# Peptides against a protein of PDB entry 3B8E: the designs that were tried, part 50

Target 1, 230 residues: chain A of PDB entry 3B8E
Amino acid sequence: PFLIFIIANIPLPLGTVTILCIDLGTDMVPAISLAYEQAESDIMKRQPRNPKTDKLVNEQLISMAYGQIGMIQALGGFFTYFVILAENGFLPIHLLGLRVNWDDRWINDVEDSYGQQWTYEQRKIVEFTCHTPFFVTIVVVQWADLVICKTRRNSVFQQGMKNKILIFGLFEETALAAFLSYCPGMGVALRMYPLKPTWWFCAFPYSLLIFVYDEVRKLIIRRRPGGWVE

## One batch from the design tools (peptide; made by RFdiffusion4, then SolubleMPNN)

Design b1_p12_7_s1 (from b1_p12_7, 11 letters changed)
Fold by OpenDDE base, seed 3:
Structure b1_p12_7_s1 (fold): chain B 230 residues (1-230), chain A 12 residues (1-12)
Amino acid sequence: as target 1 above (230 residues)
Amino acid sequence: DEYLERALKLLE
């Protein structure tokens, strides 16, 4: 998100402090939950591997899969960002190069895509309004990520939702999202203004996309063991 | 508080 902010010169979609909250808060419990579940699943069913070749290949494939999921996650966040800005009169094309004028507190007549002028304060309200739903979108997409990471090869429908640590991770992420979105003072402290509950649904298509992607991937792996998608 | 109220209105 920050790289796109710099390259495209768009209004900041997500604050640096919020990014830290994602990296340290949202990703920590999922990582722990995955560590426990991988240990349990790998101990029971895996044949002896060549420690040098099979480990390296598996790490590359896992890295690629998580990289793709991360791209879908980022896309979901930006989608929500662009939807909010578009609903407030700023179409995506109009945002390109707008950052310089957007962040200038002395320019109070920045025009949106429809010719409406926005004061600095109004622009910052819209910007900070985008931070919360971007974060929430990341969390909602991470629900799917956590669920799909429960198994390496089996469908979620085959394995079930029995991992209590995974369930705890889902609740922790959701609770953190709710806290950052609705706790008084978060607007000042983290530049995250309260989120209308309807905006939580903007992320659902991307969560579904990740879910479908992973289920298809796992299905291919099951049908073609040792394939390039494994 | 004023900023929060305005932000909520923009999300409607």
Scores: peptide ipSAE 0.015, ipTM 0.533, DockQ to the pose 0.026
Fold by OpenDDE base, seed 5:
Structure b1_p12_7_s1 (fold): chain B 230 residues (1-230), chain A 12 residues (1-12)
Amino acid sequence: as target 1 above (230 residues)
Amino acid sequence: DEYLERALKLLE
């Protein structure tokens, strides 16, 4: 997200505070919850692999898969960001290179895609309004991420949702997201302005995408053991 | 308005 901000010179899509909230607030409990996850049902039934040849390849493939999931997650956040700005009159193409004027407090006549002029205050309100749903989008996508991380090979439908700590983690991060989004004063304290409840649903397609991606990956692994997808 | 003013102070 930060790289796109620099390269495209767009208004800041994800603030530093929101990044900190993700890293410290929403990722810790899920990470702990995974430590208590039970082993896969088939892990003890699998034949041993050659540690000299298969281990390195498998680690690389797993790393790539998680990297791809992270990219989908970021894409979901940016999608939400662009939708909100577009709804407020700023089309994605118009945002390119706009950061310099956007962040200048002395320019009060920045035009949107429809010729409407925006004051500095108005622009910052819209920007901070984007930070919150970006954060929420990450949380919603993390629901799918946490669920798929329960297993490496088995489908979620086979493994089930037996880990109560994981479920607690999902509720905790959601409650934190709601608190940061709607608690009075968060706009001033954290630059996270309240969002319409409907924006919570904007991330659902991406959560579904991650889920489908992982299920397809796991399906391929089950059908072709030792393949390049593992 | 008061909320906005406080927000603006943080932007300075």
Scores: peptide ipSAE 0.017, ipTM 0.514, DockQ to the pose 0.020
Fold by OpenDDE base, seed 2:
Structure b1_p12_7_s1 (fold): chain B 230 residues (1-230), chain A 12 residues (1-12)
Amino acid sequence: as target 1 above (230 residues)
Amino acid sequence: DEYLERALKLLE
């Protein structure tokens, strides 16, 4: 989020403290849960091949998984960010290069995509309005990401939700999201304003699409082992 | 409090 903020010169989508809460508070337990994930039913039936090459492949797969999860989370968060700003008159294309004027407290006539002028205070309100929904969106996307990434080949329905640590992680991150979103004083302390419950569902279509895509991918892998889809 | 109220209105 911070890198895109710099590169695209858009208004800050997520505060530094909220980023720290994601990295240290939200991601730690899920990461541990993945380390203790139960083996797929078919993994234990495979004999080890070359331990040297298999280790490299496994490390590459883990690195790719974490990289993809982070990318998907960022995309989900930015989706919510752009939706909120678009609903307030700032279309995504208009946000490019707007940061300089956006952050200038002496400019009180920044125009949105429809020619409406925004004061500095109004702009900061809408900016801070994005923080909590962005964070919540990441958590909601993490639900789907963790569920789909716990298995390589088997569907979620075949593997099941047997990892108690994973389940605990999902509840923990959800509880943290609820705490940061609705606890009094979070708006002042963390610049995270409370959000309506409807905003929890903003990322659900996106997470559902990812889930369906991954299930279809895994289905193809099961039907055609060694194919290009793997 | 004023900022919070305005933010909540924007989320409607």
Scores: peptide ipSAE 0.016, ipTM 0.572, DockQ to the pose 0.025
Fold by OpenDDE base, seed 4:
Structure b1_p12_7_s1 (fold): chain B 230 residues (1-230), chain A 12 residues (1-12)
Amino acid sequence: as target 1 above (230 residues)
Amino acid sequence: DEYLERALKLLE
């Protein structure tokens, strides 16, 4: 998000503090939960036949898969960001190059896509309004990510939700998201203004996309053992 | 509180 902010010169979609909350708060418990795979998981059952080649190949494939999931996750966040800004009169194409004027407190007549002028205060309100939904979108997408990480080959429907630590992680990150979104003072402290509950659903298409992607991938792996898609 | 109210209105 921050790199795109710099490259595209768009208003900041996600604050640095919020990023830290994701990296240190939201991702910690899930990461730990992934270390405690259930005994029935195919990940734990999959002993490398060749420790040298199979480990290297597996690490590369895992890295690639996580990279792809991370990109989809980021796209989900940006989708929410663009939807909110579009609803407030700023179409995506108009946001390109707008950052310099957007962040200038002395410019109080920045025009949106429809010619409406926005004061610095108004712009910052809508920007900070994007931070919370972006964060929530990341959390919602992470639900799917965490669930699919339970297995490499087995479907979620086959493996089930037996990892209590994973379930706890899902609950914890959701509770954290709710806390940061709705606790009084978070708007001032973290620049995360509260959002309507309906905005939680904005990320669901991307969560579904990740879920479907992984299920299809796993299905292909099951039907074609030894393929590069593993 | 005023900023919060404005933000909520923007999401309506």
Scores: peptide ipSAE 0.014, ipTM 0.553, DockQ to the pose 0.026

Design b1_p12_7_s2 (from b1_p12_7, 11 letters changed)
Fold by OpenDDE base, seed 2:
Structure b1_p12_7_s2 (fold): chain B 230 residues (1-230), chain A 12 residues (1-12)
Amino acid sequence: as target 1 above (230 residues)
Amino acid sequence: DEYLKRALELLA
């Protein structure tokens, strides 16, 4: 998210403190849970790990946990971000390069995509309004992402929800999200304004889409092992 | 308070 913020020069979609909460709060337990996920039947047939060359945790699991999940989370978060800004008159294309003027407190006539002028105060309100939904979206997307990362080839229904640590992680990150979203003072401390419960559902279709896509992918892998889809 | 009110309105 921060990289896109710099490259595209868009208004800040997620505060730095909130990013830290994601990295240190919501991602820790899930990442650890993936390390203890039960191996697939095909993995168990492989030769023993070489302790001299092989990492403690499967490199593929690490790449999925920190690389792929992070990317998908960002996509989900940005979806919510763009929805909120679009509802307030700022279309995605209009946001490109807008950051400089957006952050200038002396410019009180920044125009949205429809010619409406926005004061600095108004712009900051809508910016901070994006933080909590973005964060919550990450959590909601992560529910699906963590589940799909349990296996490489097997369906979630075949592998099952046997990892108690992962299940605990899902509850933990959800509880943290609720805390950060609704605890008094979070708006001031973290620039995370309280979120109406209805916005928790914004990411659900996206999470479902990813889940379905991954299940289809895994189905193809099972039917055609060794393909490029793997 | 104004920020919070406006934020809630935007999220309605």
Scores: peptide ipSAE 0.013, ipTM 0.542, DockQ to the pose 0.026; fails the geometry check
Fold by OpenDDE base, seed 3:
Structure b1_p12_7_s2 (fold): chain B 230 residues (1-230), chain A 12 residues (1-12)
Amino acid sequence: as target 1 above (230 residues)
Amino acid sequence: DEYLKRALELLA
């Protein structure tokens, strides 16, 4: 989010403190929970890992996690961001390069895509209005991300949802998201203004996309062992 | 409080 903010010179989509809440609050417990996941049914049928050649965290896994799934997560967040700004008169194309004028307190006549002028205060309200939905979007997409990380080869339907610690992690990150979104004072402290409940659903298509993508990938792996998608 | 109210209005 911050890199796109700098490169595209768009209004800040997500606050720095909120990013820390993601890193420390929503990501840690779910990640730890994966250590308690049940072994896959076929894991003992595989040859033992060669410690000299086979890395526990290989480049392929990293590429999948950060390159593919992470990209979908980011796209989901930015989709929500652009939808909110578009509903407030700022079309995506108009946001490009707008940051300089957007952040200038002395410019009180920044025009939106429809010629409406926005004061600095009004612009900051809509900017901070984007922070909470962006954050919540990340959490919703993380539901799917965490679920797909349960297994390497088996479908979630085969593995099941038996890890109570993982389930706790899902509730924890959701509870944190709700707390940050609705607790009084969060708007002042974190620039996270209250979220209308309907905005929670904005990320659902992306969450579903991640889930479907991974299930299809795993299906291909099961049907074609040793394929490039493994 | 006004900012919060406005934010909710914008999200409606």
Scores: peptide ipSAE 0.015, ipTM 0.456, DockQ to the pose 0.026
Fold by OpenDDE base, seed 4:
Structure b1_p12_7_s2 (fold): chain B 230 residues (1-230), chain A 12 residues (1-12)
Amino acid sequence: as target 1 above (230 residues)
Amino acid sequence: DEYLKRALELLA
C-alpha cells in the first residue's frame, strides 16, 4: 500500500500505525499458529521425499503462493479504498497525482471528480475513514489466507479446523480489528475512525477469491500428483 | 466527535 502511495501519488490508503497493527498485532499470532498445524493425512501416508531436491522446490512454491496471496490482499484493500473514495466523489483516476495537494493543509479547495471542493479537514476525515476499512479488509482476507495455509494438498473440508491455536488466532485478529475500529479514542490515537459494520463485507469477495483459488490449486494437485502446481 | 460522526456519515 505504501509503495502505491508513493508511485501513484494517491492519498495514503493505509497509515503507518495501521501497518504496524497488521505486522505486530494481526500477523504474529497467526504466524505462530501455523507452526503448530497438525500434519495432513496425505503427508503421513506418503513416502519420504528427497530432501536435497524437493525442499528447494517447495520453498520456491511457497514463496510464490505467499506472493500471490499478498497481491490479492493488497487488491482487496485497494478495492475498499477506491470504493470509499468513489462514494465520496473521488474516482480512482482522479486520485492519481492528487497526494501533493491532498496533504497540503493550505489548500482548502481540492476538487473531487464532480467539482466539489474539499477542505483539508474534510480530506483528512475521508482519508482516515479509509484506514479502518482497509485494515479490516486485510483482516477479513487474512481469514481465508490463514485457513488455506494450514494445509498443502488437502482441502479445508478434508483437513478440517483442527488447529486450536489457528482458530484462536482468527478470533484474536478479528477481536483486534473490532477493538481498533470501535474502541473510543481510536480515531484520535490511531487515526482509525469507526466504520459501519456493513463495510466488513466489502472484503468478502476477495476472501472468497483466495479460498477458491487455493481450493482449485489443491484440487489440481490431488488430481495431478507431481505437477508443476504442486 | 464531529469528525467521527462525519466519518460514519461518509461510510453510510
Scores: peptide ipSAE 0.016, ipTM 0.531, DockQ to the pose 0.026
Fold by OpenDDE base, seed 1:
Structure b1_p12_7_s2 (fold): chain B 230 residues (1-230), chain A 12 residues (1-12)
Amino acid sequence: as target 1 above (230 residues)
Amino acid sequence: DEYLKRALELLA
């Protein structure tokens, strides 16, 4: 998100505080939860890894986590961002290069795609209105990401959801998202304005996409061991 | 309050 913000010179889709909330608030408990996940039945049947030849996380798994899943998360966030701005008169193409004027406090006549002028305060309201949905989108997508990370080869349906810490992690990040979205004063304190509950569903297609994608990937791995998708 | 109302309106 931050790279696109710089490269495209668009209004900031995700604030610094929001990023901190993701990194420290929503990612910490899920990461810990994975450490307590029960071993897969198929993994327990394998010999211990050779620390010299077998990496804990192989390059393919890293590529999946940071390359593919991360890209889908980012796309989900930006989708929500662009939808909100478009509904407020700022089409995606119009946002390109707009950041300089957008962030200038002395320019109070920035025009949207339809010629409507926006004051600095109005622009900041819509910007901060985007921060919360972007954050929530990440959280909702992280639900799927955390669930799919429970297993490497087995389906989630085969491994089950017995890890209470994982369930707690899902609850914690959701509760944090709700707190940041609806607690009074968050708009002023954290630049996270309230989110209508309906916007939580905007991320669901992307969460489903990640879930289906990973299940298909795992299915392929089970049917074709040693494939490029492993 | 006005900012919050506007924010909610933008999300409608």
Scores: peptide ipSAE 0.018, ipTM 0.508, DockQ to the pose 0.026

Design b1_p12_7_s3 (from b1_p12_7, 11 letters changed)
Fold by OpenDDE base, seed 4:
Structure b1_p12_7_s3 (fold): chain B 230 residues (1-230), chain A 12 residues (1-12)
Amino acid sequence: as target 1 above (230 residues)
Amino acid sequence: DEELERALKLLA
């Protein structure tokens, strides 16, 4: 989010504090839970990793995690961001290059896509209104990310949801997201204004996309072992 | 409403 903020000069889609809440609050418990995931049913049938040739983190894994899944996750967040701003009169094209004027407290006549003028305070309210749904979208997408990370090769349907700690992690991060989104004072403390509960569903298509993508990938791996997709 | 007002004051 911050990279796009800089490159496109758009209003900040996700605050630094909110990012920290994701990294430390919503990601930590789920990530730890993966350490307790049950071994894949076929893991003992695979050849052991050669520590001399097989890197723990290889280029393929980096490409998948950051290049593919990470991009889909970012797209989900930005989709929600753009929808919220569009509902408030700021179309995506109009946001390009708007950051400088947006963040200037002395400019109180920034026009939206329909010619309506916005004060600095009004702009910051809508910005902070965007932080919440972006955050929630990330959490919802992380549900899929966490689930797909359970296994390297087996389908989630084959592996099942047996890790109780992982399940707890999903509930914990969801509860935390709800708390941070709707608890009184969060607008001031974290610049996260409350959002209609319906906005939680904005990320679902992207979560589904990630899930389907990974299941298809794993299916290909199972059918064609040793392929470039592995 | 009070929270919003407080937030607006912090932004001013």
Scores: peptide ipSAE 0.013, ipTM 0.476, DockQ to the pose 0.022
Fold by OpenDDE base, seed 3:
Structure b1_p12_7_s3 (fold): chain B 230 residues (1-230), chain A 12 residues (1-12)
Amino acid sequence: as target 1 above (230 residues)
Amino acid sequence: DEELERALKLLA
């Protein structure tokens, strides 16, 4: 999100505090839960990793985590961001290069795509209104990410949901997201304004996309071992 | 803290 913020010079899509809430709040317990995941059913049929040649974190894992899944997460968040700003009169094209004027507290006549002037305070309200839905979008996408990370080759349907710590992590991150979105004072403390319940569903297509994508990928790996998709 | 916010933005 921050790279696009800098490159496109758009208003801040996700606040730094919200990023910290994701990294330290919502992602930590789920990440720890993966350490308790049961081994895949075929793991004992594989030769042991050669510690001299085979890295635990390989190029394929990095590509999946940062290159594929991370990009889909970012797209989901930015989709939500652009929808909210468009509903408030700022079309995506109009946001390009707007950051400098947007963040200037002395400019109180920034025009939207329809010629309406926005004060600094009004702009910041809209910006902070974007932070919570972006955050929730990431959490909803993280549900799919956590589930797909249970296995490398086997389908989630083959592996099952037996890891109670992982299930707890899913509830924890969801409860935390709800708390941060709806608890009084979070708008002042975290610049996270209350979220309309409908915005929780905006991320569901992206979560489904990630899940389907990974299941298809794993299916290809099972049918064609040693392929470039692995 | 604007500096912390900036640093965190760079890491996100």
Scores: peptide ipSAE 0.008, ipTM 0.389, DockQ to the pose 0.024
Fold by OpenDDE base, seed 5:
Structure b1_p12_7_s3 (fold): chain B 230 residues (1-230), chain A 12 residues (1-12)
Amino acid sequence: as target 1 above (230 residues)
Amino acid sequence: DEELERALKLLA
């Protein structure tokens, strides 16, 4: 998100505070919960890795985690961001290069895509209104990301949802997201303005996409071991 | 930021 903010010079889609809330708030308990996941049923049938040649973190793992899943997460967040701004009169094309004027407090006549002028205060309200839904979108997508991380090869349906700590983590991150989104004073303290409950559903297609993508990937691996998708 | 915060408090 921050990289696109710099390259495209668009209004800030996700604040530094919201990033910290993800990294330190919503992700910690879920990540720890994976340590308590049961071993896959076929783990003893797999060839052991060579500790001298086979890296724990390899290009394939990085490609999946950051290149594929991370891109879907980012797309979900930006989709929410662009929809909110479009509903407020700022079409995506109009946002390109707008950051300089957007962030200037002395410019109170920034025009949207329809010729409506926006004061600095009005623009910042809309910007901070985008931060919370972007954050919530990431959390909703993280539900699927956490679930797919339960296994490397077996389907989640084969593995099941027996890890109580993981289930607790899903509720914890959701409760924290709701608290940060709706607690009075969060707009001032964290620049996270409350969002309409309907915005929680905006991320569901992307969450489903991640889940389906990973299940298909794992299915291919089970049918053709040693393939390019493993 | 401080001015914006004051303005938002007035609108609340």
Scores: peptide ipSAE 0.015, ipTM 0.505, DockQ to the pose 0.020
Fold by OpenDDE base, seed 1:
Structure b1_p12_7_s3 (fold): chain B 230 residues (1-230), chain A 12 residues (1-12)
Amino acid sequence: as target 1 above (230 residues)
Amino acid sequence: DEELERALKLLA
């Protein structure tokens, strides 16, 4: 998000405080919960890892985590961001290069895509209104990410949802997202304005996409062991 | 309250 903000010179899609809430609030508990996940049903049938040849995290796993899943996650957030701004009169093409004027408190006549003038205060309300949905989108996508990380090759349906700590992690990040979205004063304290409940569903297609993608990947691994997808 | 109302209107 921050890189696109700089490169495209668009209004800030996700605030620094919100990023910290993601990193420290929504990511930590789920990550710890994975340490308590039950071993895969077939783990004892596998040969011990060779520490010289088999790294714990291989390049393929890194590609999945940061390249593919991370890209889908970012696209989900930006989709939500662009939809909200478009509904407020700012089409994506109009946002390019707008940041300088957007962030200038002395310019109170920034025009949207339809010629409507926006004051600095109005623009900041719209910007901060985008931060919360972006954050919630990340959390909703993280549901799928956390679930798919439970296993390396087994389907989630085969492994099941027996880890109570993981379930608690999903609840915790969701509760935090709800708290930050709906608790009075969060707009002033964290620049996270309230979210219409319908916006929670904006991320669901992306969560489903990640889930389906990983299940298909795991299916391919099971059917074609040693392939490029493993 | 006014800012909240505005924010809610933007999300509607």
Scores: peptide ipSAE 0.014, ipTM 0.551, DockQ to the pose 0.026

